# Ledger of designs, part 54: peptides against a protein of PDB entry 3S8F

Target 1, 157 residues: chain A of PDB entry 3S8F
Amino acid sequence: VLTLFVAVPSLMTAFTVAASLEFAGRLRGGRGLFGWIRALPWDNPAFVAPVLGLLGFIPGGAGGIVNASFTLDYVVHNTAWVPGHFHLQVASLVTLTAMGSLYWLLPNLTGKPISDAQRRLGLAVVWLWFLGMMIMAVGLHWAGLLNVPRRAYIAQV
Target 2, 166 residues: chain B of PDB entry 3S8F
Amino acid sequence: DEHKAHKAILAYEKGWLAFSLAMLFVFIALIAYTLATHTAGVIPAGKLERVDPTTVRQEGPWADPAQAVVQTGPNQYTVYVLAFAFGYQPNPIEVPQGAEIVFKITSPDVIHGFHVEGTNINVEVLPGEVSTVRYTFKRPGEYRIICNQYCGLGHQNMFGTIVVKE

## One batch from the design tools (peptide; aimed at target 1 A18)

Design b2_p22_2_s2 (made by RFdiffusion4, then SolubleMPNN; from b2_p22_2, 11 letters changed)
Fold by OpenDDE base, seed 2:
Structure b2_p22_2_s2 (fold): chain B 157 residues (1-157), chain C 166 residues (1-166), chain A 22 residues (1-22)
Amino acid sequence: as target 1 above (157 residues)
Amino acid sequence: as target 2 above (166 residues)
Amino acid sequence: DVFAAALAMYLSAFDFAFKAFQ
């Protein structure tokens, strides 16, 4: 019950961010139902990183509801599912947000903008990080559903 | 103008709030579906019990591994299991095939895991608390017990065995 | 497309690893 009460405002907050993104995209000339997405600054790692973090947060948040559900937690508790959830929340959302913050902060602290090469490298890093995290997270969730134990080096599967 | 911007933001927020609510119901539906289709082979038995971890090794049903398996009725057993650093007792746990087994698991030292491979038995074992799980082994053989909660330097080697006999 | 490039790199790397260590 408490989890659901927390889930509602969390969803509202998360999708309010999406609303802000839509507004920003439309201000940048995006039109139509989805055209605003393409209008967002996908060439800026400071933007892309936290957005990818948010994308990872969606399944992670759903997993949070699962982990907090008594009956479902019985299935996934202390299995590989749990680290899968954490890697979506911490290693994706938090880490990518931190990475994005650095791409904004460092130029401001040094007074020097990042070079085009650094920008492109940053984009590559962020996308590769996200892709790696998604692969690992899917694998861990899959293993967890197969009852692979957490904190054990062996499994019957 | 700020006023026009605020109105535009409000329109987008309304749409996304509606989407948020829709997604909430989708998640609830998915949870409901999972619960409806999930088959539970393990049933919690009884109320949460508490024990003194400092004396559980000396007195009570966990004190003697030779007396850990207690027949409580026709084809019904209670098994008093200790999870400790670093193993389980009794080890092996011998139970008959097809019998209803009530595991009562506790720890004399730190938190451990009790994960039985090949089953959906998976509980944390806390000192001072008794974990109760009911299960019926339909297939004979050996089932390994794994500790899935870090409990110290020997955690990775902490295993037990349940032997199900015909 | 950075995503497409990244995906291609990952897939190629995994393919290479699979072939190299199987």
Scores: peptide ipSAE 0.023, ipTM 0.718, DockQ to the pose 0.021
OpenDDE base, seeds 1, 3, 4, 5: peptide ipSAE 0.017, 0.020, 0.020, 0.021; ipTM 0.756, 0.750, 0.739, 0.726

Design b2_p22_2_s3 (made by RFdiffusion4, then SolubleMPNN; from b2_p22_2, 13 letters changed)
Fold by OpenDDE base, seed 2:
Structure b2_p22_2_s3 (fold): chain B 157 residues (1-157), chain C 166 residues (1-166), chain A 22 residues (1-22)
Amino acid sequence: as target 1 above (157 residues)
Amino acid sequence: as target 2 above (166 residues)
Amino acid sequence: SVYEAARELYLKAFDFAQKAFE
């Protein structure tokens, strides 16, 4: 009940962030329904990382609602589903946000901008991280739905 | 102009808020769909029964594994199961095929899991509380019980068996 | 035909996408 209550404000907040991104994209010359997305600074890992985190948070957040639902929680509780949820929420959203924050923080603290090579490497890191997390999360959720237990080294399926 | 920018942001926020609400309903619909298509093989009894974990091994229905399976009626049984570090008792649990089984599970020590493979039985077992699950085994054979809650160094080896007899 | 209808839908979707991502 509490989670469901918080779900509405959380979604509003999340999509308010998206609204800010749209505004930023349009200020950068993006047009159309989705053209503003392309106009965003996808060449900056400090931007890309948190955004990818947010993208991972979408299914994770939905999963949170599932986990908080009485009947559905019974299905997924203590299965591989739960680790899948955590890897979306923590290992994707929080971790990628932290990574992105570092890409902003370190240059500011040191007074030195990141090199182009560092920038490209950073982009590779966050994209590969996101990809790996998505693959793992999908696998874990799938396994969970197949009733693979959490914290067990064996399963019938 | 800062004020103009704020006004523009508000316009986009309205759209995204609408989208947010729409997505909320989509998620609710998906949950409803999942519930509608879900077939329940386990019926929770919904009892909030408490026991003293310090005495549950010595006194009461969990004390004697040989008396753990109690016939409560025609083709109805109650099984008093202890989940402990690191195993289950009784082990094996022997029940007849087609009988309605009420599992009453508790722990004398720490939190454990009770996950029966091949079934929808999956509950946490808390010391001081009794987990109650109702299930009917339609197929004979052996069903493995797995602990899916970390309970110590022997957690990975904590298994039990339910033997369903014809 | 179903094929033609599908193709038309595809083309419409493609045009929409092009405009949407400008």
Scores: peptide ipSAE 0.023, ipTM 0.702, DockQ to the pose 0.049
OpenDDE base, seeds 1, 3, 4, 5: peptide ipSAE 0.000, 0.000, 0.006, 0.018; ipTM 0.736, 0.736, 0.727, 0.705; seed 1 fails the geometry check

Design b2_p22_2_s4 (made by RFdiffusion4, then SolubleMPNN; from b2_p22_2, 12 letters changed)
Fold by OpenDDE base, seed 5:
Structure b2_p22_2_s4 (fold): chain B 157 residues (1-157), chain C 166 residues (1-166), chain A 22 residues (1-22)
Amino acid sequence: as target 1 above (157 residues)
Amino acid sequence: as target 2 above (166 residues)
Amino acid sequence: SVFEAAKALYLKAFDFAFKAFE
C-alpha cells in the first residue's frame, strides 16, 4: 500500500523533470518531438549520469509496483528478480546521481575545473556503468522469472 | 520573458502529465498480462495461523518428524515441516505422487525460506506463524528444498529433500 | 524470432561486458 501510494507522486515528479528537460532542450535550440533531447548537455557527465539513472529507474519503478502486488510478488519474491530491482534503484539511480553530483561538486569544492580529458573519461565511466547495470539488471530480472532463488548459490536453471 | 517561459512550461507539463497517465494504464496492463501468463497455479495465501515457537519442538504436530506426514484423505496429506537453523525436518519428506500435499511450515528460531526447486512453492517461514502451501507432485523423484532467506552462518548450506514416490 | 535475436544480442553484450569489466 505504501509503495503504491508513493508511486503516484514519484511518477508525477519524474514526468515533471522530463517536462523541465524538454523545456530546457527547446531553449537550447532543440525542435520537434525529439530534437530537444539532442540539445541537452550530453557532454557533461554531471548531467548525463543522473539522467541515465532516471532512465534505469523507470523499469525499476515499474518493478516496484510489481513487487508491491500480492499476486505478482508471489512470482518474483525472493528470486533474483529482487536484486535486479535493487540494482536498478540503488546501483543505477542513486549511484549514478551520486556520481553525477561528484562531477559537479568536486570542481566546485576545489575551485579547479575538470579538464577536457577528465570530462571525456567521466562520460565514458557513466555510460559504461549504465550499460553494465542494465545488462546485470535485465539478467537478474530474467533469472528471477525463471525462478532462480535469491540468497542461494545454486539454481535449477 | 519569464511569463512566456512559464506558459511554455505549463504546456509541456500538461503533455507529460497526459503521458504519465497513459503510462499508468500501460503498467496496469503489464501487471494484468503478468498475472495471466505467470500466475497459473499460484498457491493462494492461507488463513493466518499462529504457533508458539518456543514449544513447537516439544509438543504438537511438528514435534515428531516420524509423524510429520499425516494422511488426511484418500489422496491428501498434510506435512508438518520445521525450518530451523540449519535444516528442515523431516528430511527427507516422503510423499506419494499425485497426492494433494498441504505443507504446514513453521520455524522454532528465526525466519527461513522454503523454496522447492521444480515447483512454485516459495514461501517465507516466520517463527510464530504457520505457512500453508498446497501442491500436487505430478512427477516422481527428488525435489530440493532451498532456504532463500538469510538465517545465519549456515544459511548457504541449509537444504532439504522431498522424495516423491510412485 | 525477435526474442531469440534479443537474447543473442543480450548474451553477446553480456560476454563483452564480462571481458571488459573483469
Scores: peptide ipSAE 0.021, ipTM 0.718, DockQ to the pose 0.031
OpenDDE base, seeds 1, 2, 3, 4: peptide ipSAE 0.000, 0.000, 0.007, 0.000; ipTM 0.736, 0.698, 0.750, 0.724

Design b2_p22_3 (made by RFdiffusion4)
Pose (drawn by RFdiffusion4):
Order: structure tokens, then C-alpha cells, then sequence
Structure b2_p22_3 (pose): chain A 157 residues (1-157), chain B 166 residues (1-166), chain P 22 residues (1-22)
């Protein structure tokens, strides 16, 4: 029960952050129900990386609520589902957010500029990392529901 | 406009938060339902039951695997199961279908998992402790036990079998 | 700039809450 309550701050974060991004999209001219998304600064890796990390957090959090549901945990406990859940949370959102900091924080700390080429390369890196984490989340959640255990060298069997 | 957008955002946020709370409460009620049904039998016994891992293969209910299945009720069997590096004894565990099975599971060495494929049986096995879970097999046949807690280099090949007789 | 700072802080906070949920 208390774990389900720990989920409320992230459920609140989902709204406060989504509304903040929608407000920014509208300031930048975006209209429609989706125009506000397209009008956001998708050329800036510092923007893109946490946003993509937040998108993967939606299934990441959904799996965490499942794991927190006591008897439901007996379906997925110590299976590949668990790494599927935590790659979405820490290996995607937290890691992507830190990667995006290379693009605003590093210049601030070192004075070293980020070139146009380095910016595009950062875009590719955060997209590939995000997409790779999403594909693997699918493989691990599914294999987990099929009772494949975590922490195993299953290629040797 | 900022004032307006702000007001509207807070108003709808309050709504979302109430909905999100109502949804979490429904999940809590649904979990409470499972805890009142026979499906909750796989929840391990909360009572501490200590044993000694260094003598469990020499004395006590785990010393003779052929004697591991004991009828404890008219439709009940207790099964003493040893999960060790890297296997389970007895092998196979043989039990009748439709009977309640109380698995008492310990380890002489390291922590092992006990995950019965196709069931909700999924319990950690700790040396020095006895893990007790309950389940009734409705379908006869062979069930594979998977070790789902890393117990060393033999972990990926650590399996066992439950045969549910007709 | 302000958006980026906010977004990073909020995303990290959401991540920490997610870790706590786990």
C-alpha cells in the first residue's frame, strides 16, 4: 500500500511536467492536440534526452506498480520482467537525462563549446539509446512473463 | 493568459490526481481480494522456522529424499524440498493432483529460487530458514522448477521437476 | 535555458521517485 503511495509523486510529476512541456509548445506556436509536441526543440539533445526518458518511464512506472502489488509480484519476481522495468527507469530516464547534461552542463563547467556536429551526434546517441532501451524492455518484459529467470547465462542452456 | 493557463493547469491537475488516487485504491481493493482467496497460498508463511543448513542432509525431514512427501491431512501433503547447488531433491517431486501441497523448502548452502513454471509458486529459499508455501495443482503433468536467484556458476542449469499424478 | 534546467531537474526527480517505487 505504501509503495502504491510512493507512486503518487511520479503520477503528479507526469502532469506538472507534461503541462509544462505543453505550455512551452504553445508559446512556440504549436496548436492542435499534437501541434504542441511538434513545436518543441527537437534539435536540442538536452531537451530530447529527458523527454524520451520520460516517455519510456510510462511503461517503466506501470511495471513498477505491478511489482508493488504483492501477490502480482509472484508472477514476475526474479524473472526478466524486473530488468525490463528497471532499464526503463534508471538505464533510460536517469541515464538519458545525465547524457543530455553533456550538452548544457559540460560547457558550463569547462567553457568547451559543443559544435554543430557534436550536437547532431548527441541527438543520434540519445535516440539510439532510447530506442534500444525500449526494444529491450519489450524483449525482457515478455520473456519475464514466459518465466525466463533474471541473472542467468541462458545462452549456455 | 499565463494567469489563465496556470489556473486551468492546476484545476485539471487536481482532477488527475483524484483519478490517479481512485485508480490506486481500486488496485489496493483488488489485491485485498486475492489475499482472501486460495491463490494467496503461495505467499510464504510469515512465521520464522529455523533450521541448521550444515546438518539438514544428515538429520531431519530433508535427510532422506525418498521420504520427502508426507500426508498431513485427508487432502493434504507436506513436501520437504532441498534446493542446493545445483539441483532439487527429491527429483522428481511426485504429488497427487487436486491435493493441497505444503512445500517446505530449505537450502544447505546459498540462496536459491523456487519458481514453479506455470504456477504462482515463486519463493526465495534461504539457508537456515524454511520457506513454506501452499498450492493445489489442478492439472496433472510435469512442471519445471527454475532457480531464479543467482546461486553461482551452476545457476543457469539449476532445474527440478514436479510430477502431478492423475 | 530555463526549460532545459527545469526539465532535467524534473526528469531526475521522476527517476528518483521511480527508484523509490521499485
Amino acid sequence: as target 1 above (157 residues)
Amino acid sequence: as target 2 above (166 residues)
Amino acid sequence: AALIRFLHAAALFAGAVGVALS

Design b2_p22_3_s1 (made by RFdiffusion4, then SolubleMPNN; from b2_p22_3, 10 letters changed)
Fold by OpenDDE base, seed 4:
Structure b2_p22_3_s1 (fold): chain B 157 residues (1-157), chain C 166 residues (1-166), chain A 22 residues (1-22)
Amino acid sequence: as target 1 above (157 residues)
Amino acid sequence: as target 2 above (166 residues)
Amino acid sequence: SELISSLLASSLAAGADGLALS
């Protein structure tokens, strides 16, 4: 139970980022409870990538709380659930944030803006990556709940 | 102006912070509920049993695989299992159907896993520590033990068998 | 089973949160 207190700063950090997004969306003309979301720059892969990472991080973060719980971890420990969690945290949030950072950083370092074609390609890449990661993560978590072991080539399913 | 922007963001942070705290309490509540309703097999950290991994093969209840299964009462057994590179002992583990089995599992070498297919038995086995799991096999047959913690080059082939007899 | 149900409920809640932010 005490281990769950580690979730406090993590949640605070995650939702302060969300607050920044809301602020940005409202500055861009978004109104209402959810209108600010649509007002965000969804045409920019440098923005979309880390946001999609954050979306993947939500179930990953919840899973982190589960994994950190002594009693709940008994069910999921060393099952396919664990790599499912890791792929949400590392291969989704971290990787997509890195991708987004590159879409911003490289144009600034080279002094050359990305072309419209490169922008569209970037959007396709990050959305496809996110979709693939979500499918894989859901599958791994599901398999984990079915007691498929981690680090084993066989399983009783 | 960075200061003005920061103050504006703080207005939204209040709502999101409240939401985050609410979610935190939801998760804590779920864990508390699980603890209250599913306490079977949970060993408090303060009652961790320790052994010397350097002598566990030579002396004590894990030393002789032929004496690994100990009847402790009517329909109650304790099974002393070693997980080692790369297998389990005793192998097979023979237990009666319908009996309450307490597995006492430790390792003489490195960290291993003890995952019994078809059951909820899934524990990590650490040298110097004893993992305790209680289980009752309702159906006779063979149950495969799988190592789900990487333990070396032979990890993928590290299997054991529990034979449940009628 | 109840434990699995609680995990699923938690996952569903997380999913709902994700959808709300999308």
Scores: peptide ipSAE 0.020, ipTM 0.746, DockQ to the pose 0.030
OpenDDE base, seeds 1, 2, 3, 5: peptide ipSAE 0.018, 0.014, 0.014, 0.015; ipTM 0.763, 0.706, 0.748, 0.720

Design b2_p22_3_s2 (made by RFdiffusion4, then SolubleMPNN; from b2_p22_3, 12 letters changed)
Fold by OpenDDE base, seed 2:
Structure b2_p22_3_s2 (fold): chain B 157 residues (1-157), chain C 166 residues (1-166), chain A 22 residues (1-22)
Amino acid sequence: as target 1 above (157 residues)
Amino acid sequence: as target 2 above (166 residues)
Amino acid sequence: SDLISSLLAQSRQAGLDGLALS
């Protein structure tokens, strides 16, 4: 009950954001069931970063439900699963959102637009960061299910 | 037109809300499936039990490591374990193979972890509370106890051993 | 969802097997 109390509003909010993205994509000329996705500004790191953060937040949110479950938390608590969850929530969502914010904010604060090279580099950084975080998160969750302990430098498995 | 845009976005929101609800059920189903398929493990063996962390070293069942392992039945034991900065007592913990072991674990100082390698015994140990877990070791040998809750400068080296005898 | 649940089940089972737990 408590888990659902948190999960329902969170999911509603998350998919409301998705609805906004669909609307934006369609305003940009995207059509069809998925055409609006391609129409989004994927050439802008200020957009790509937080969107990738949101994508990472999806499995992280599911993990949050797991961590909030008494029975399932018994399995994963204080294992590598937990830092895996954190890397999705903090190192992906929060960090990528911050990165995206900087790509928007700094040009405005300095009055200097980012160069094309900087834009391309920013895209590379964001995508590579996301990829790395996904690899790490999957590994940590997997290790957690294998009962690898958190906050320990050694493990039997 | 702002009004038209507003109506349009509401339509998208309705669709995504429906999808959201569907995903909610998917997650619930995943949880249910996980619970149904992952049933092996340690069983909580006791009710909420409190202890005074300031006196637990001096009196009571945790006070003497030599008396920590108590046979409670023909093939049943209770082991009173202290997790402290920075180790466990008794150390080693000696128990017979195949016996049902009830671990009663508490701490005299700060929060510690009690993670037994080779098993799925994994509990936090809080001062003032007794953590109770029931487990049967089916294989003889040594099982290392790891602290997986940060407890100070010596946390990384806080280990114990359970010796399961044939 | 089925794939995810299957992967989770397989991973956990692999862990249990690795720990030689029932």
Scores: peptide ipSAE 0.015, ipTM 0.737, DockQ to the pose 0.023
OpenDDE base, seeds 1, 3, 4, 5: peptide ipSAE 0.007, 0.007, 0.007, 0.000; ipTM 0.766, 0.772, 0.745, 0.726

Design b2_p22_3_s3 (made by RFdiffusion4, then SolubleMPNN; from b2_p22_3, 11 letters changed)
Fold by OpenDDE base, seed 3:
Order: sequence, then C-alpha cells, then structure tokens
Structure b2_p22_3_s3 (fold): chain B 157 residues (1-157), chain C 166 residues (1-166), chain A 22 residues (1-22)
Amino acid sequence: as target 1 above (157 residues)
Amino acid sequence: as target 2 above (166 residues)
Amino acid sequence: SALIEQLIASSLQAGEQGLQLS
C-alpha cells in the first residue's frame, strides 16, 4: 500500500508537465478543450520526440504500478510484460527525449538551423520510432498476459 | 505580465492536478478489477526455507534424482527439483494426473527461473532458498519447464520436462 | 513465421557457440 503512494507525486509531476503543454499551446493561439494541442509545434522534431515519449510513458507508468503491486506482479513477473514495460519507459520516453534533445542541441551548438529536409527526416524518424515502439510494446504486453516467458525464444502460446 | 502568466499556469496546474487525482482512482479501480478477474490461483509467498547451496547436491532430499518424487499422502507428492546451469533435476519429472504436487525448488549455483508452460507456475529460484509451489495437473502430457531468468551462456537452452501420467 | 524461425535458429546457434566458449 505504501509503495503505491509513490505514484501520487509521480502523477502530480506528469500532469504538471501536461499543464505546461496546455499553457504553451494556448499561448500559441490554441483555444477550446483540444485546440491547444493542435497549436503546439508539431513541425519541430525537437518538440515532437519528447511529447511522443510522454505519450508512451502513460501506459508505461500504469504498468509500473502494476509491476510494483505484490499480487499483480505475480501475474506479470518474468513474462514478456516486463520488457514491454521497459521499452515504453526506456526505449520510448528516455530515447525519444534524447532524440529530441539532439534535434535542439546540435543546431544550437553549431549556430546553424537544420534544413527543411533534415527537419522532415527528423519528424519521420521520431514518428516511425514511436509507432514501432508502440506496436512492439502492445505485442509484448499482450504476450505477457498470455504468460509468454521473458528471456525465452520459444513459448507454448 | 509575469503575474498573469503565473496565475494562468496555476489554473492549469490545478485542473490537471484534479485530473491526476481522478486518474489515480481510475488506476486503483483497474487494479482492483484485474485482481478480481485474473488472480485466481495466485500462490502466496510461502514460509522462508533455507538450504546450503554448497551441499545440496551431496546430501538431503535434492541429492538423488531417483528419490526426488516423494509421496506424502494420498494423491499428494513432493518433488525436490534442482535448477542448475544448465538444466533441471530430475528430468523428466514424472507425476500422476490429478495429484497435488508440491514442488520444492532450489539452486546449487546461480539464480534460475522455473516457468512451467501451460500452468501458472512461474518462480525465481535462488541459491540458498527453497521455492515452494503447489499445483495439480488436470491434463496428462508433457509440460515444458523454461528458465526465464538469465543464468549464463547456456540460459537459452535450459529446459526441463514434467511428464504427467494418467 | 519463416523469418521468426530463422531468427530463433540464428539466436540458438549464437547461444550454443557461446556455451562452447565457456
């Protein structure tokens, strides 16, 4: 029970980030319940990458609570569920944040903006990475629920 | 200007904070639902039982694979299993259909996994500790044991078999 | 399916080679 309370400040932090995004979107002219989302700079891979990472972190975070639960951990432990969780947390949030950081850092360090072609390529990379990661994560979580073992190349199911 | 921005941010934070609390309850509800629907047959943690991994192969109930299956009562057996690099002992494990089987699993070397396909048996095996799992095989046939904890270069080939006889 | 089987076979081969080196 006490372990689950750790999720409270984490959720508060996560949704504070969301609040910052809403504020930013509204500053950019977005209005209404969802208009602020559209107003965000989706043409910038330095922005898109971390945001997609955050989106991947949502189910990953939920999975974290599951994995930390004593009774539920019995169901998912050492199954494909666990690497599914890892890929959402590390290979999605962390990796995409790193990618986004590079898209900002390199132009900033060189003093030269990225070309339009590079920008489009960056967007393609980030979105494809996210898409692939989500497909894999869904597959791994699904397999985990079917009791497919972790660290095994074969399974009955 | 900064004050206006601060107030706006605060308003958004309050809204999202409320949402976060709501989602917390949703997650708790989902956990409760999952427990109610998917935790049938969950095996609680047993009493801690210790064993000396350095002597477990030489003396005690794990030492002789021919004596690993012990009938403890009517239609009740205890099976003393060693998980080692890289296999299981005994192999195969032969048990009768419909019998209550208590697996006592330990390791003489490193941490291994004990995952039995077609069952909910899935435990880590630690040297010096005895993992206890109770299960009744309803269907005859062969059940593969898979090591799902990395234990070395031969990990991927570490398999065992439980043969359930009619 | 064929690709998966090939990947599994390749992985097994690599693992067996590693075991031989141990």
Scores: peptide ipSAE 0.012, ipTM 0.754, DockQ to the pose 0.018
OpenDDE base, seeds 1, 2, 4, 5: peptide ipSAE 0.000, 0.000, 0.006, 0.000; ipTM 0.752, 0.711, 0.749, 0.710

Design b2_p22_3_s4 (made by RFdiffusion4, then SolubleMPNN; from b2_p22_3, 10 letters changed)
Fold by OpenDDE base, seed 2:
Structure b2_p22_3_s4 (fold): chain B 157 residues (1-157), chain C 166 residues (1-166), chain A 22 residues (1-22)
Amino acid sequence: as target 1 above (157 residues)
Amino acid sequence: as target 2 above (166 residues)
Amino acid sequence: SDLIRELHQRSLEAGQSGLALS
């Protein structure tokens, strides 16, 4: 049912990234079980964007396992569920990572740091993007479970 | 020190890897639970059947829409459905309520979808292959067939109808 | 193009029964 050949390495990679984040947070003074999270640079859109992408990738990854499952795929295949999965994987993780990369790259290319206003705007953009994407993804997954077809402009339900 | 940092990183990695494995089991358990409580049923696929898409319109059981519905038993029918650009035949498909219907669906041109609203019938139709779906309509009425696989310029308008008679 | 229009027309004709359910 499950393609463990892909799932296991993916999980290992994902949680290795999490381990790196914990280490970084602790280096920044975070203590305790969750204190390291607060210590991460949440004021930097170059950091926040990719992290939010990773958070969206978690349910998306779980959905990927569902999509790859022989029995469960019969339920979700060619329904709105699939676009929901894509928006978590591509429009969240990939897109937010790209956005975050720009917030790092542009200052380095120009040799000028971003202003505080630009930083705050950047934070607003990535958080709003993440929120909107989560709403849409949840809606699409829900619609998919209700048998709403993909690639169709109408549905019975 | 670099050495201390390395050891610390390894410790965190071990912890997160253990957590990763635990989550894997959680996911497997959730899938198992879903399967155990599944009520929608799985439409069993028959053996792989092949057909020549270049001649399917000319000869064979899909060639004549008027002969597409075949009674195979007292309350059993086989319906030979052709999904094409851009529609279905026969259209409408007329079947009796409560009968066991075996849909045999193929395509003469490109890949299409066969999604019947109000049912769990949802299969892709590949040229050269026959998709087999078994279903019993418990309620009379009209059921719309939707193409949920992009098949060209007219994809959005590709609909069919199943009429279930009392 | 003429081909696009033709295909669209055929699509509409083929899907007419399904459209009636809308």
Scores: peptide ipSAE 0.027, ipTM 0.762, DockQ to the pose 0.013
OpenDDE base, seeds 1, 3, 4, 5: peptide ipSAE 0.026, 0.023, 0.025, 0.023; ipTM 0.801, 0.789, 0.793, 0.774; seed 1 fails the geometry check

Design b2_p22_4 (made by RFdiffusion4)
Pose (drawn by RFdiffusion4):
Structure b2_p22_4 (pose): chain A 157 residues (1-157), chain B 166 residues (1-166), chain P 22 residues (1-22)
Amino acid sequence: as target 1 above (157 residues)
Amino acid sequence: as target 2 above (166 residues)
Amino acid sequence: VAAVLAVFLVVIVAVTVAVLLA
């Protein structure tokens, strides 16, 4: 029960952050129900990386609520589902957010500029990392529901 | 406009938060339902039951695997199961279909998992402790036990079998 | 398994809708 309550701050974060992004999209001219998304600064890796991380957090958090549901945990406990859940949370959102900081924080700390080419390379890196985490989340959640255990060298069997 | 957008955002946020709370409460009620049904038998016994891992293969209910299945009620069997590096005894565990099975599971060495494929049986096995879970097999046949807690280099090949007789 | 998927998908749908309407 208390774990289900720990989920409320992230459910609140989902709205406060989504409304903040929607407000920014509207300031930048975006209209429609989706225009606000397209109008956001998708050429800036510092923007893109946390946003993509937040997208993967939606299934990441859904899996966490499942794991927190006591008897439901007996379906997925110590299976590949669990790494599927935590790659979405820490290996995607937390890691992508830190990667995006290379693009505003590093210059601030070192004075070293980020070139146009380095910016584009950062875009590719955060997209490939995000997409790779999403594909693996699918493989691991599914294999987990099929009772494949975590922490195993299953390629040797 | 900022004042307006702000007002509207807070208003709808309050609504979302109430909905999200109502949803979590429904899940809590649904979990409470499972805890009142026979499906909750796989929840391990909360009572401490200490044993000695260094003598469990020499004395006590785990010393003779052929004697591991004991009828404890008219439709009940207790099964003493040893999960060790890297196997389970007895092998196979043989039980009748439709009977309640109380698995008492310990380990002489390291922590092992006990995950019965196709069931909700999924319990950690700690040396020095007995893990007790309950389940009734409704379908006869062979069930594979998977070790789902890393117990060393033999972990990926650590399996066992439950045969549910007709 | 069905219950796990039901909780999983309900949360996804609910949060997606909230994000899009936010």

Design b2_p22_4_s1 (made by RFdiffusion4, then SolubleMPNN; from b2_p22_4, 12 letters changed)
Fold by OpenDDE base, seed 5:
Structure b2_p22_4_s1 (fold): chain B 157 residues (1-157), chain C 166 residues (1-166), chain A 22 residues (1-22)
Amino acid sequence: as target 1 above (157 residues)
Amino acid sequence: as target 2 above (166 residues)
Amino acid sequence: KDLVLAVYNFSVAMVTLMVLLA
């Protein structure tokens, strides 16, 4: 009940953020149904990181609804599916948002802008992090569907 | 300028909110679809049954592992299983192939898991409560029981075996 | 209490990362 209760506000928040992104993209010259996406500042790790976090949160959020369903939860409960869900929510969304925040916060606190090299490195870090998290999450979810148990070092498959 | 920006933001927000609501219905539909098509192997929760964890080892159907497997019908058995730190009782659990097995599982100490590999049996075992699981083993052989709920220092070594005989 | 702890943990993590990356 609690999960379903928070699901609606979470979706509203997520797509409100998307609305803001669309507005920003269009202000930056993006046109059409998808052109505004390309117009967003993908060269800024402070932007890219939380956006990638949101992308990871989509399947995680869907998984949350699955986990909240009694019948569906029976299939996935205490399997590798659950760690997969957690890593999408915490290690993807929360962590990437934190990383993105740092790329904004550090320059402001130090009074020094990040160098171009640091910017490029930051982009590499957040993209690689996202990629790694997606690979791990997909693997864990897949393993969970194959009934690989959570909190065990051995499995049937 | 501020008014124009506000109007633009509202327009996009309304669109995305509509999309959000649509996605909500999609998720509900997916749940409904899954419930309708993936009902096989789902073991519904039974009636809440309670026991005293402090005396379950001393008296009652869990007290004697030699009497844990009870034939309740021509092709039906009830198995009274204890999950404890750190193992299962009885171990091994011996049951006939093709028989309907009703597992009655409880714990005398802490919360454990009861996950049987190769089956849909996957339940948490709480002290003071009896978990009931029904299963029919179609294939003979050994099935490993795994504790998938952290229960202490010996958790990783907590295993049991179900032996299905022809 | 859990929310406070979560905020605290986030803050500690952020500060730690700042120190490591400064």
Scores: peptide ipSAE 0.016, ipTM 0.725, DockQ to the pose 0.023
OpenDDE base, seeds 1, 2, 3, 4: peptide ipSAE 0.009, 0.011, 0.007, 0.011; ipTM 0.752, 0.699, 0.741, 0.736

